Peptides against a protein of PDB entry 4GMN. Designs and how they scored, part 8

Target 1, 375 residues: chain A of PDB entry 4GMN
Amino acid sequence: RYANITLLALVTLASIGTDFQETLVKGNQGSRESPISAADEEWNGFDDADGDAMDVDQKSSSGEDQEEDYEEIDVKEDDEDDDDDSITSEMQADMERVVGADGTDDGDLEDLPTLRELIQTAVPQLIRLSNLPIDSDESLTIQSHALSALNNISWTISCLEFANGENANIHNAWYPTAKKIWRKTILPILEADSADLKLATQVTSLAWAVARVLHGETPTDGNPHRKFISLYHSSKQQAGGNSNSIEEPEDPFQGLGVKCIGVVGSLAHDPAPIEVNREVGVFLVTLLRQSNNVPPAEIVEALNQLFDIYGDEELACDKEVFWKDGFLKHLEEFLPKMRTLTKGIDKRTQPELRTRADEALLNLGRFVQYKKKHA

## One batch from the design tools (peptide; aimed at target 1 N152 S158 C159 E161)

Design b1_p10_2_s1 (made by RFdiffusion4, then SolubleMPNN; from b1_p10_2, 5 letters changed)
Fold by OpenDDE base, seed 2:
Parts: structure tokens; C-alpha cells; sequence
Structure b1_p10_2_s1 (fold): chain B 375 residues (1-375), chain A 10 residues (1-10)
């Protein structure tokens, strides 16, 4: 009786999480005339904003040549010793405390009472329910539904724009909660090393939704990127052996492989540690090199993660990983293979996969051209 | 950012 009430509540929370997406997206669209089609952000490169140098017609007022006799102040070159100001262990601990200070600035959600109750009241209970001891099929069912509800809420929030200070109140309310989901739900399930591919798919979907908001600020404790890379490889070994294949999801983008790529890509964004970025970047480029044995949807996702991670040349990962490890050469060598792969997708049977592959091929061409100009 | 397909929310 209690379990049925709990299950009904979890299904209801999952539905509310999904239904809220349309409301939030419609609310934000009031400022952007173009429907943010979920598919259609073509990576155009970073357009150098040719700053239209406003020709400030500086009327050269011919100010008179007052020869002010600048006295040569003989600034003694005091040899300031290069005191290698080693970031004191106190500054590092203060940075860790400032990053680890859950700034309890619960973003002001006064105007969003439903979202406030989802984040502040429902999500903490869902985290608790996802961490119950699994001792029965009933407890496993409760965990699965709690993960589904967390997934739907997290995906809905990850559909909001947070760039340029958009939705800052929602971001500030969600950010500490997203970190709590990561640390209390995602990591413990990943560490349990369950052979349950259904559970692994659910937690990986949730991890992707959370990492789409946290990016490189996602907690790196226990090297979660390596766990998802390992899960990717393990999923491929199991699909090849047992004829009891989990029916490949009707949507090729729902596959565990795509979800693993999406998670590790999101984890590798700035300000992720350069070594995390490198390991992920090498993994993604390796998928492209091995493309003959990789599903097209995973190639599409791997390309887009590479564009998003290495698009900005001002980021440390551009110099220290992209250029240093010679990624451009691998992307350029992949262009002919991507054209062949994309043309091999039947538009009649897999229209979405074909569209997204055509876009990824276009963006790969643009990205390679961009990087060649900035070399 | 790529929005998840509706199929991710099911």
C-alpha cells in the first residue's frame, strides 16, 4: 500500500518534470524571436566579432605643442626577485572552501513557486529514495522511478539557457541541488559497479542532464569521466556477445553509448582540469578514428562534444590539448569518412539521424576551416 | 546547447 502511493507520487513528479519543460521554454521564448529548435544550433564557429570600429570621427583638434619637459625619472630597476608566489596551501584551501561553500543563495524563485517546490522539496526526497537499500524488487522499482523523476526534472532545467546571465535565479537555485544529485545519487550508483545496464542507462541519462548545467564545474572526485568511458567500453562488449540484446532503442540517440559520450563531453568543458579534458578529448578523437565500428549516432555526438569543448581558442584546453595533441589532423582526416557515413544513413528509415549527421558534417567542415585560420 | 530529444524525457 505505501509502495503504491510512493510509486504514484514518483510517476506524478516525473510527469510534472516533463510538463514543466514546455512552460519554461515558452516563457524564455518571449525574448528570442526564433524558436530554439532543439536540433538546429549549427556550430558556426566563433565569428570574430569584427568590431565595427565605430568611426568616432575624432575631430583632430590641433592642440598646441606644449613641449612639457618630462623629467627622466630614473626608475631604478629594482631586481624584484621572482618570488614564485606558490599559491599558498591556505589560498588553495580558501578556493576549495569558496568553491565548496554551498553559497546558500537559494536563487530567488518567488515568481516560480512550482519550480521552487520541485527543487527545494521534491528533489531532496527523490535523492533520498534513490539511495534506499536495494533489498527487494519493490525497492528497485522505487529507485528506478526516483531516478526517472530526477532525470526528467534535470533534463527540463538543462533545456534553459544560462549563458550571459539568462535565468540566473533558476541557475543559482539549481546549481547546489545539481551538485547534490551528482554526489549523493550518481556517484554512489556508479561506484556500486552494477551489471544492470538498465540502471546504468538511467544514471547515465541523469548524469548527462546534470553535467549539461554544471559542465567542467561538475565534481571531479573519483574521476567520474573514466567510469563513464569504462561503461562505454563495457556496453560495447555486452552488445556483441548476448543475442538477448536489449532491443536497440528505437531512437539511436537514446543508446547508452551516446549518453556516455554526452556525459564525458560535458565534464570536459572549461574549467575542467586539463588532464580530464585530455582524457576525454583523446577518447572522442579515438571514436572518430575507429568510426567503422562505432554507431553513427555516437559519431554525431562525439563530433558535437568536440566542437563545444574546443570551439573557444582563449581556453587553456585549446593550446594544451587540441593543438598540442594534434586533434586538427584527426578531424581533417575524418571529413571524407564522415561524408561516407552520412551518405550511408537512409533518410527514409532514419530521418532524424540523417539530419543530425548532415549538420555534424557541415559543422565539421566549418570547424576544420576555423581552426586552420587560427593555427 | 543541444536540447535532448523528447525521447530522453520519457
Amino acid sequence: as target 1 above (375 residues)
Amino acid sequence: MRLPTYSNLS
Scores: peptide ipSAE 0.020, ipTM 0.685, DockQ to the pose 0.654
OpenDDE base, seeds 1, 3, 4, 5: peptide ipSAE 0.008, 0.008, 0.019, 0.008; ipTM 0.597, 0.590, 0.693, 0.597

Design b1_p10_2_s2 (made by RFdiffusion4, then SolubleMPNN; from b1_p10_2, 4 letters changed)
Fold by OpenDDE base, seed 4:
Structure b1_p10_2_s2 (fold): chain B 375 residues (1-375), chain A 10 residues (1-10)
Amino acid sequence: as target 1 above (375 residues)
Amino acid sequence: MRLPTTSNLS
């Protein structure tokens, strides 16, 4: 009886997350019907306008060279599980202030209370339910539905614009919750190294949605990028052996390989450690070099991630990875292969894949030209 | 302008 009520609640939360995304997508489509004029707009990179670098006033107090003695402070790891329940009260107060002031479209204000309850009330319960010990088919079903609900909520939020302080109230409410999903749900499931491809696909989808908001500020504990790269390779080995039983998703962009690329790409954005960025960048460029054995959707995603990661020349990863590791040469050498790949996609059977491949090919040409001007 | 990333709703 309790299980059926829990399952119904989880299905309802997953549906609310989907219905909310459909509403946001419909709202945004009404504003974006400006025809993309095929104007020769010079691609100038990606302006991450979120350069509100906290001016950490390094008040350089030139304090004198006192050679204080290295007493080995035995850092007792007091695992104070500071369940900092305090963050919920300040965030609630800031959300209530932002709802009052600026000309947000009347539609977003009506749904904002529901989104708040999803983040503050539902998500903590979903995290708890996703971490239940798997001892029965019932607990496995509860975990799967909790992950589905978390996925749908996280994807919906990741489709909002946060650049230039847009939706800052939602971003601020979501950001610590997204870190909690990462640490308490995603990492434990990744560490369990389950051979369950369904579970792996669910957790990787959730990880991508979360990492699309956190980017390089995603917790680096346990090198999650390497786990997703490993999962990518493991998934390819399994698909090659048992051709009969993995129904490839009808949508080529729903594949586990695409999801792994999306996660690791998102994890490699600034301010990610340069070594994390390098390992991901080398992985993505290696997919392009081996493109004869890589699904077209994974190539499209790998290109898009490379553009987003290396689109800004002011970032440390441009100098320390892109130029230093000679990525431009690999991208330029890939252009003729991408043209062949894109032309090989049938527009009648795979219209979306063809559209996204045509775009990725266009962007690859622009990106290579941009990088050659800034060399 | 980049096309929106495919949503991975379940």
Scores: peptide ipSAE 0.055, ipTM 0.824, DockQ to the pose 0.656
OpenDDE base, seeds 1, 2, 3, 5: peptide ipSAE 0.052, 0.052, 0.053, 0.053; ipTM 0.830, 0.831, 0.832, 0.832

Design b1_p10_2_s3 (made by RFdiffusion4, then SolubleMPNN; from b1_p10_2, 5 letters changed)
Fold by OpenDDE base, seed 5:
Parts: sequence; C-alpha cells; structure tokens
Structure b1_p10_2_s3 (fold): chain B 375 residues (1-375), chain A 10 residues (1-10)
Amino acid sequence: as target 1 above (375 residues)
Amino acid sequence: MRLPTHSNLS
C-alpha cells in the first residue's frame, strides 16, 4: 500500500516535469514566428545567451509538381477528452509566469509556489529515495521512479534560459539543489559500477540535465567525466558482442552514447579545469576521427558540444586546448566526412536526425571559417 | 534556433 502510493506520487512528479517541459517548449515556439530576416550576419561564435541557431534559407529549387492523389483517410479524431487533470491550476499559473516573464522581472521564487515546493520539498525526498539501499525489486523500482522524477524536473529546469541573468531566481534556487543531486544521487550510482544499463542510462540522463545548468561548475570530485567516457566505451563493447539486441531506442538521440557525450560536453564548459576540458575535447575529436564506427546522432551531439565548448575565443580553453592541441585541423578534415554522413541519412525514415545533421554540418562549416579568421 | 537538445524525459 505505502509503496504503491509512493510509486504513484513518483509517476505523478515525473509527469508534472514532462508537462511543464512541453509547455515551455510550446511557449518558446509560439514567440518565434517573427521572420528572422536572413541578414548576412558574420558568425562570431556561439554565445551561451542567444540560442539563435541561424536559419538556413533553403531556397526551394522548383521540383516538378507530381500531384499524387493522396486519398483523404478520414481519421476520425476521436476527441477522447482525456482531461488529464494532472496539471493543477497553481502549476498552470506558475508555468504561465515562467513562460510569460519577459526576463526583466527578478521575481522571487515566492511568486512560483509550485516550483518552490518542487525544488525545496519534492527534490530532497527524491534524492533520499534514489539513495535507499537496494535490497528488493520494490526498492529498485522506487529508485528507478525517483530517478525518472529527478530527471524530468532537472530537464525542465535545464530548458530555461539562464544567460544574461534571465530566470536568476530559479537558477539561484536550483543551483544548490542541482549540486546535491550530483553529489548525493549521481556520484554514488556511478561509483557503484553497476552493470545495469537501464540504471546507467537513467543516471546519465539525469547527469546531463544537471550538468546543462551547472556546466564547468559541476563538482569535479572523482573525475566524473572519465566515468562517463568509460561508460560510453563500455556501452559500445556490449552492443558489439552479444546478439541480445539492446533495442536501439527508436529516437537515435535517446541513446546512452549521446547522453554520455552530452554530459561530458557540459562538464567541459568554462570554468572547468583545463585538464578536464582537454580530456573531453580529445574524446570528442577522437569520435569525429573514428566516425565510420560512430552513430550519426553521436556525431551530431559531439559537434554541438565542441561548438559550445570552443565557440568563445576569450575562454582559457580556446588557447590552452583548442589551438594548442590542434583541434581546427581535425574539424577541417572532418568536413567532407560530415557531408557524406549527412547525405547518407534518409529524410523520409529519419527526418529529425537528418535536420540536426544538416544544421551541425552548416555550423561546422561556419565554425571552421570563424576559427580560421581568428587564428 | 537550436532545437533543444532532446529533452531526455523518461
């Protein structure tokens, strides 16, 4: 009875995290219908602030209109009004405040009562539940659901803009809690060296969400970047050996390899120790050099992480790692391989992977050009 | 606009 109530509460907290994130994503898409005029703005790096990934003005070449008469399959929208009353009116009001706050109101977390209770009351209990001794299948199930709830909350918060002092109240409330999740949940699970790939995937997803907010301020105790690099390599060895197909996730970006790359990339941002940055940068560049045996989604993520880490020339890692270790040469040598890789992705079967690969290819060209001008 | 790196929602 108590376990079922706890599990239901954990599932509900995980759902709340999902619904909040979907609303933030939908709210950010609706404000974006302003036609960014394709001005020939010189690409000056990747600032953390403006997520303005440049629109590729795809000049539509006029391919001939073959009118294939698609019969209107009258899909009856069964309006199953599943009034999933999961979102309380208080949560909706907090979501509307977070989405509708033009980033000028340094509103106290007092004005976000549901988010306050999630961060201050729920998350500390989820951390406790994720740290319970595993002595039964029931305790393992509780840990998994606590990790799922922590993951969804952490991902939702990591989708908020914190650049230029935006959402500073939420950042300031979350930051000490994110460090607690890292030290109390993530590190102990990584240190237990479990062969459970499901648990490893859950903790790596949570680690990525947390590291997307903490960046280089993520606790470096015990060199966690090396643990995630080791996990990356171990996951590849298991996939190659046993014909027990771990069903590759339907979404190529949900793979453990992508998650490992996302974590270590985020850990390598300023103010990360230069040694941490170097080890991660060398790992990412090595994936590009070995691209023939690397899934396209992992290449896309590795490129994006390299752009974010080395997009600012004022950072110590630009001089001490990027230039010193000769990364530009490896990126330039990878351009023709990336073009071949991207063209090999079928737009019909993998539209999202193709779109993100086309974007990463464009950004790689721009990044190489930028770095050559600033050499 | 970078598509948000896939929200690794569970």
Scores: peptide ipSAE 0.062, ipTM 0.833, DockQ to the pose 0.656
OpenDDE base, seeds 1, 2, 3, 4: peptide ipSAE 0.061, 0.059, 0.058, 0.061; ipTM 0.834, 0.836, 0.836, 0.831

Design b1_p10_2_s4 (made by RFdiffusion4, then SolubleMPNN; from b1_p10_2, 5 letters changed)
Fold by OpenDDE base, seed 5:
Structure b1_p10_2_s4 (fold): chain B 375 residues (1-375), chain A 10 residues (1-10)
Amino acid sequence: as target 1 above (375 residues)
Amino acid sequence: MRLPTHSNIS
């Protein structure tokens, strides 16, 4: 009875994190319908602030209109009004405040009572539940659901803009809690060296969400970047050996390899120790060099992480790692391989992977050009 | 538009 109530509460907290994120994503999409005029703005790096990934003005070449008469399959929208009353009116009001706050109101977390209770009351209990001794299938199930709830909350918060002092109240409330999740939940699970790939995937997803907010301020105790690099390599060895198909996730970006790359990339941002940055940068560049055996989604993520880490020339890692270790040469040598890789992705079967690969290819060209001008 | 890095919601 108590376990079922706890599990239901954990599932509800995980759902709340999902619904909050979907609303933030939908809210951010509606505000961006301003037509960014394709001004010939010189690409000056990747600032953390403006996620203005430059629109590729795809000049539509006029391919001939073959009118294939698609029969209107009258998909009856069964309006199953599943009034999933999961979102309380208080949560909706907090979501509307977070989405509708033009980032000028340094509103106290007092104005976000539901988010406050999630961070201050729920998350500390989820951390406790994720740290319970595993002595039964029931305790393992509780840990898994606590990790899912922590993951969804952490991902939702990591989708907020914190650049230029935006959402500073939420950042300031979350930051000490994110460090607690890292030290109390993530590190102990990584240190237990479990062969459970499901648990490894859950903790790596949570680690990525947390590291997307903490960046280089993520606790470096015990060199966690090396543990995630080791996990990346171990996951590849298991996939190659046993014909027990770990069903590759339907979404190529949900793979453990992508998650490992996302974590270590985020850990390598300023003010990360230069040694951490170097080890991660060498790992990412090595994936590009070995691209023939690397899934396209992992290449896309590795490129994005390299752009984010080395997009600012004022950072110590630009001089001490990027230039010193000769990364530009490896990126330039990878350009023709990336073009071949991207063209090999079918737009019909993998539209999202193709779109993200086309964007990463464009950004790689611009990044190489930028770095050559600033050499 | 940078597609949001897939929110790894579980």
Scores: peptide ipSAE 0.070, ipTM 0.838, DockQ to the pose 0.611
OpenDDE base, seeds 1, 2, 3, 4: peptide ipSAE 0.067, 0.067, 0.064, 0.069; ipTM 0.844, 0.843, 0.843, 0.837; seed 2 fails the geometry check

Design b1_p10_3 (made by RFdiffusion4)
Pose (drawn by RFdiffusion4):
Structure b1_p10_3 (pose): chain A 285 residues (1-30, 108-237, 251-375), chain P 10 residues (1-10)
Amino acid sequence: RYANITLLALVTLASIGTDFQETLVKGNQGDLEDLPTLRELIQTAVPQLIRLSNLPIDSDESLTIQSHALSALNNISWTISCLEFANGENANIHNAWYPTAKKIWRKTILPILEADSADLKLATQVTSLAWAVARVLHGETPTDGNPHRKFISLYHSSKQDPFQGLGVKCIGVVGSLAHDPAPIEVNREVGVFLVTLLRQSNNVPPAEIVEALNQLFDIYGDEELACDKEVFWKDGFLKHLEEFLPKMRTLTKGIDKRTQPELRTRADEALLNLGRFVQYKKKHA
Amino acid sequence: HRVPRLKPRF
């Protein structure tokens, strides 16, 4: 039963996690009662995956169970985070997911992040999941072991398809949990790291630059948020952004539209947004 | 996973 009974069930649940994304797309061309697949994924499939993700690991075989369990959690969390939850959008699905997303973080991502050592493959798996969860949680994400510091150290140390880089994952997840209403100091650290990435953009892969710019735009674009005055202005983030604008233009033109297109067009949007961003705040004390 | 586009805030 081993090869069939356990591994097959996980790989399939993970595929179900992947393919539900197509239901969302096709459903648009035409209490989760209307979405039983999603309802069953959250209420039934996910609790067992959190359990499997937790347990040792005493043996290599259970090392694979954990990995597969993390793959399913990852696919589901990712697909769900592909929904618009800003404003009142998709509120029914948000309430069904948010507490579970908190559990995945506390019971899965956090204990694994507690024991630093040793894997890169596994370190890549947890960050990918954490990024998916934090895209929904948005600074409501738990601040316990000061996880942003760990993901920040993971970025620099793992320095030794452009958008699948682990570094991109570190930027995204730390950037997502630093939105309001996060602890203002947690925001200061994450914001400082994201800006430092630009000041020292001399060696940062272009995709990581685009993610850092998108995370910053996503965080400090609202003057009513305490962190816009308490960090963005208090630490003068504006100067580095104005200084980075010329540097950003050359690196964008340094990208071969023909090899490969997506990064180029994505970077064009970031510089465009970077320019518009430098203006809006320039207009605000 | 294909990385989706983010919306800037203003």

Design b1_p10_3_s1 (made by RFdiffusion4, then SolubleMPNN; from b1_p10_3, 5 letters changed)
Fold by OpenDDE base, seed 5:
Structure b1_p10_3_s1 (fold): chain B 375 residues (1-375), chain A 10 residues (1-10)
Amino acid sequence: as target 1 above (375 residues)
Amino acid sequence: PKLPRRKPLF
C-alpha cells in the first residue's frame, strides 16, 4: 500500500518533469516566430546540375477505368482531445514565466512556486529515495523511479538558458541542488560498480542533465569522467557480445554511448581541471579516429562536445590541450570521413540523425576554418 | 561566423 503510493508519487514527479520539458519546447518555438530578419543569405545550394533527367518514357498503358467505388470510410478522427491536462495551470504559468522572464539575479523563486517546490521539496526526497539500500525488487523499483524523476526534472532545468545572467534565479536555486544530486545520487551509484546496465543508463542520463548545468564546476571527486569513459567502453564490449537486444533506443541519441559522451564532454568545460579536460578531449578525438566502429549519433555528440569545449580561444584548455595536443589536425583529417558518414545516413529512415549529422558536418568545417584563422 | 546555436538535445 505505501509502496504503491510512493511509486505513484514518483511516476507523477517524472511526468511533471516531462510535461515541463514539453512546455519549454513549445514556448521556445512560439517566441521564435518573431521575425528576426536574419538576412537569409540565400546559400545558393550547390546546383548539382547533373540531374540527368532520364526521360522515363511512361508508356501510356490505357488500363481500363474500373471505377471501384471506394466507400469513403469517413474515419471520424475522434479527435480524442486527449487534453493531457497533466500540465496543471500552475505548472503552465511557471513555464510561461520561465520562458519569458528576464531573470532577476536574486535566487528567489517566489514567482515560480511549482518549480521552487520541485527543487526545494521534491528533489531532496528523490535524492533520499535514490540512496535507499537495494535489498528487494521493491527498493530497486523505487530507486529506478526516483532516478527517472530526478532525470526529467534535471533535463528540464538544463534546457533553460543561463548565459548572460538569464534565468539567474533558477540557476542559483538549482546549482546547490544539482551539486547535491551529483554527490549524493550519482557518485554513490557510480562507485557501487553494479553490472546493471539499466541503472547505469539511468544514472548516466541524470549525470548528463546535471553536468549540462554545472559544466566544469561539477565536483571532480573520484574522477567521475574516467568512470563514464570506462562505462562507455564496457557498454561497447557488452553490445558486441550478446545479441540480447537491450532494445536499442528507437532514438539513436538516447543510447548509453551518447549519454556517456554528453556527460564527459560537459564535465570537461571550463573551469574543469586541465587534466580532466585533456583526458576527455583525447577520448572524444579518439572516437573520431575510430569512427568506422562508432555509431553516427555518438560521433555527432562527440563533435558537439569538442566544439563547445574548445570553441573559446580565451580558455586555458585551448592553449594547454587543443593546440598542445594537436586536436586541429585530427579534426581536419576527420572532415572527409564526416562527409562520408553523413551522406551514408538515410534521410528517409533517420531524418533527425541526418539533420544533426549535417549540422555537425557544417559546424566541423566552420570550426576547422575558425581554428586555422586563430592559429 | 557564429557556430549555429545547437539546440540542446535531451
Scores: peptide ipSAE 0.029, ipTM 0.771, DockQ to the pose 0.082
OpenDDE base, seeds 1, 2, 3, 4: peptide ipSAE 0.029, 0.030, 0.026, 0.029; ipTM 0.749, 0.778, 0.725, 0.772; seeds 1, 2, 4 fail the geometry check

Design b1_p10_3_s2 (made by RFdiffusion4, then SolubleMPNN; from b1_p10_3, 6 letters changed)
Fold by OpenDDE base, seed 1:
Structure b1_p10_3_s2 (fold): chain B 375 residues (1-375), chain A 10 residues (1-10)
Amino acid sequence: as target 1 above (375 residues)
Amino acid sequence: PKLPKIKPKF
């Protein structure tokens, strides 16, 4: 009885996190005014005058008026308003405020009561539940659902913009909680050295969501970047042995390899220790060098991480890692391979992967040009 | 200067 109530509460918290993410995506799509580039370039009217008037005349045949009485099948659109009652009107109002808010610096969430309760009340309980001793299938189920709820909440918050001081109130409220998730949930699970690939995938997804906000301020205790690099390599070794047991996710970007790259890339951002940055940078560049054996989605993510880590010449990692370790050469040598890889993706069967690969290829060209100008 | 990256807007 208590287990079923706990499970229901965890499922509900996990759905809330998903629905918030969808609402953020919809809100961000609504602000996409397509730039009507009024490139009113005058299409110079091609003046070609030749007026050959072929007059072909043919006739009028008069076939008859069969009034087929289409019985108006009054298809009652049962608007099954699947009012997915999962999204409360308060949650929608909080999400609308988050999308529009010039964040106040105070870290107060007085205007965001639902988000405040999620961060201050729900997340600490989820951290507790994710740390229960595993002694039964029930405790494993509770841990899995607690990790799913933490993942969805953390992903939703990681979709907010914080880079320019936007949403500073949410950032300031989330930051200490994100560090608690890292230290109390993520690190203990990574230290337990579990062969459970499902658990490893869940904790890595959560770690990516948390690291997308904390970046280089993520706690470096126990060198977590090396654990995720090791997990990446271990997952590739296991997939090579038993072709039958890992359902590759239908979405190529949901793979454990992509998640590991996303975590370690995020951990390597400034102000990460230079040695953490170097080890991650070498890992990412090595994936590009070995690209013939690397899934395209992992290459796209590795490129995106490299651009975000080394896209600023003012950062210490530019001089101490990027230039010192000769990364530009490897990126330049990878350009023709990336063009071939991107062209090899079928637009019909993998439209998203193709779009993201086309974007990553474009950014790679820009990045190489940027670095060559600032050499 | 920082590289202008085209981010996919999620």
Scores: peptide ipSAE 0.050, ipTM 0.788, DockQ to the pose 0.074
OpenDDE base, seeds 2, 3, 4, 5: peptide ipSAE 0.050, 0.045, 0.048, 0.049; ipTM 0.788, 0.772, 0.785, 0.791

Design b1_p10_3_s3 (made by RFdiffusion4, then SolubleMPNN; from b1_p10_3, 5 letters changed)
Fold by OpenDDE base, seed 2:
Structure b1_p10_3_s3 (fold): chain B 375 residues (1-375), chain A 10 residues (1-10)
Amino acid sequence: as target 1 above (375 residues)
Amino acid sequence: PRLPDVKPLF
């Protein structure tokens, strides 16, 4: 009876976190003339002030009009009134304020009461519930639901722009809580010797969401990057052996391998210790070198992480890792392999994976050209 | 990066 009430409350908090994410995405699409998915920031290179914009001459190949007779499939709009009005008017008003908020630096969430209660009241309880002793299937279920609620809230907050002092009030309120999630929830679960790949996937997803805000300021205690690299390798060994592998998620980007890459990439940003950056950078470049045995989605994520980590030439990691360890050569040698890999993805069966691979290929070309000018 | 599917816990 108490467990069912706790589970219902955890499901409700996870739903609120999801709904809050969906409406942030919708609100951010309304303010940008193009739906830039928080996924679709093309790395355009650094604006060298000598903007020779490569005019991609879109030679309009006039392909002949084949009038394919579109049979009007009379899609009966079954108005399934999915009155999933789960978004309260207060949540919607908080979200409109987040999208429009000229961020005051005070960390005060007076104008964001729903987000305040999520961060200050709900998240500390979810951290507590994720740390319960696992002594029953019921306690394991409570932990899983608490991790999912923390994941949803953390991912939602990680969709906000925090660059240039944007949303500074939310950042300042979230930052100490994010560090608490890391130290109290993520690290203890990663230190538990568990063969539970479901739990490992949940904690790795949460770790990525938290690390997308904390970046190189994520606590380095106990070398968590090495734990996620080890988890990456162990997950590959298990998938090869048992036909009862956890059904590979239908979405290639939901795989444990992609999540491990996303976490370690985020952990390697400045001001991360240069040795943490090096170990992660070498791991990512090694995936590209071994690309024949790596899922395409993991290659896409590894490329994006490499662009984000080594884009800025003023950072210590550019000189001490990127140039010193000869990463440019590996990226150049990978460029023709990436073209082959991307062309091998069927646009009809995997449209998203193909789009993200086409973008990563474009960005790889730009990145290699940029780094060659600054050599 | 695509947000991991914040699958509704249904």
Scores: peptide ipSAE 0.026, ipTM 0.743, DockQ to the pose 0.101
OpenDDE base, seeds 1, 3, 4, 5: peptide ipSAE 0.025, 0.010, 0.025, 0.025; ipTM 0.742, 0.591, 0.741, 0.745; seed 3 fails the geometry check

Design b1_p10_3_s4 (made by RFdiffusion4, then SolubleMPNN; from b1_p10_3, 6 letters changed)
Fold by OpenDDE base, seed 4:
Structure b1_p10_3_s4 (fold): chain B 375 residues (1-375), chain A 10 residues (1-10)
Amino acid sequence: as target 1 above (375 residues)
Amino acid sequence: PKLPARKPKF
């Protein structure tokens, strides 16, 4: 009886997370449907109508110089020293209040009570339910539903922009909770070394959603990047051996391999430790070198992660990893392979994969050119 | 200089 109520609550929370994600995706699509198609108004070149320049005979009419004596109106500059000192005092008072908030800025979601209750009340219970001892099929079902709910919530939040201080209140509320999900849910499940590929896929999906917000600030305890790299390789070995096709997800971007790449790529962003960045960068570049047997979606994600990790020359990883380990050469050598791979994707059967591959190919060319200019 | 931000795909 209590188990069924708990399961219904978990399914409801997972649904709310999905419905909110779909709403955000639709909202972001609506803002992106700003018609870029209006700039392909063919500016029909003004037909050079050979308008015969009529020789307008400039009759030099000698207009008489009437020296109109402009009376110099001595405009007395009344030096009204308007002491514009008044506007600076209110702006200073608001700035001082922001600096004096002691670092218990539990991101005040006063205006977002539903999101506040989701983060502060629901997620801590989901973390508890995802970390129950597995002693029955009921406990396994509860864990799976708790992971699903955490995944949907975490993905939804990871779809918000946090760059340049956007949604800072949500970021500040989520950040400690995201670290708690990582430490109390993700790490314990990864350490349990379960042969359950379903559980591994669920935890990896959740880990990617969490790491998409935490990036290089994701806890490095126990080298989780190596566990996801190991899981990537293990998943490839299992898919090759048993003709029990794990139903390949209909979406190639929902595969465990893509999710592993997304996690480790996100973990390697600044301010990740340089050694974590190196191990991930070498893994990603190695996928490109061995691309003959790598699914196109994984190549697209690996390229995307490499561009995001190494797209800034001011970061320590640019000098210490990208240039030092010679990644540019491998990316340049991969460019013709990426052209062949992208052309091999049928636009009719896999339109999304083709679009994402065309984008990744374009960005690879731009990235290589960028790095060659900044060498 | 940074690479132009890629449009995030969800």
Scores: peptide ipSAE 0.034, ipTM 0.759, DockQ to the pose 0.075
OpenDDE base, seeds 1, 2, 3, 5: peptide ipSAE 0.033, 0.033, 0.030, 0.034; ipTM 0.744, 0.776, 0.744, 0.778; seed 3 fails the geometry check

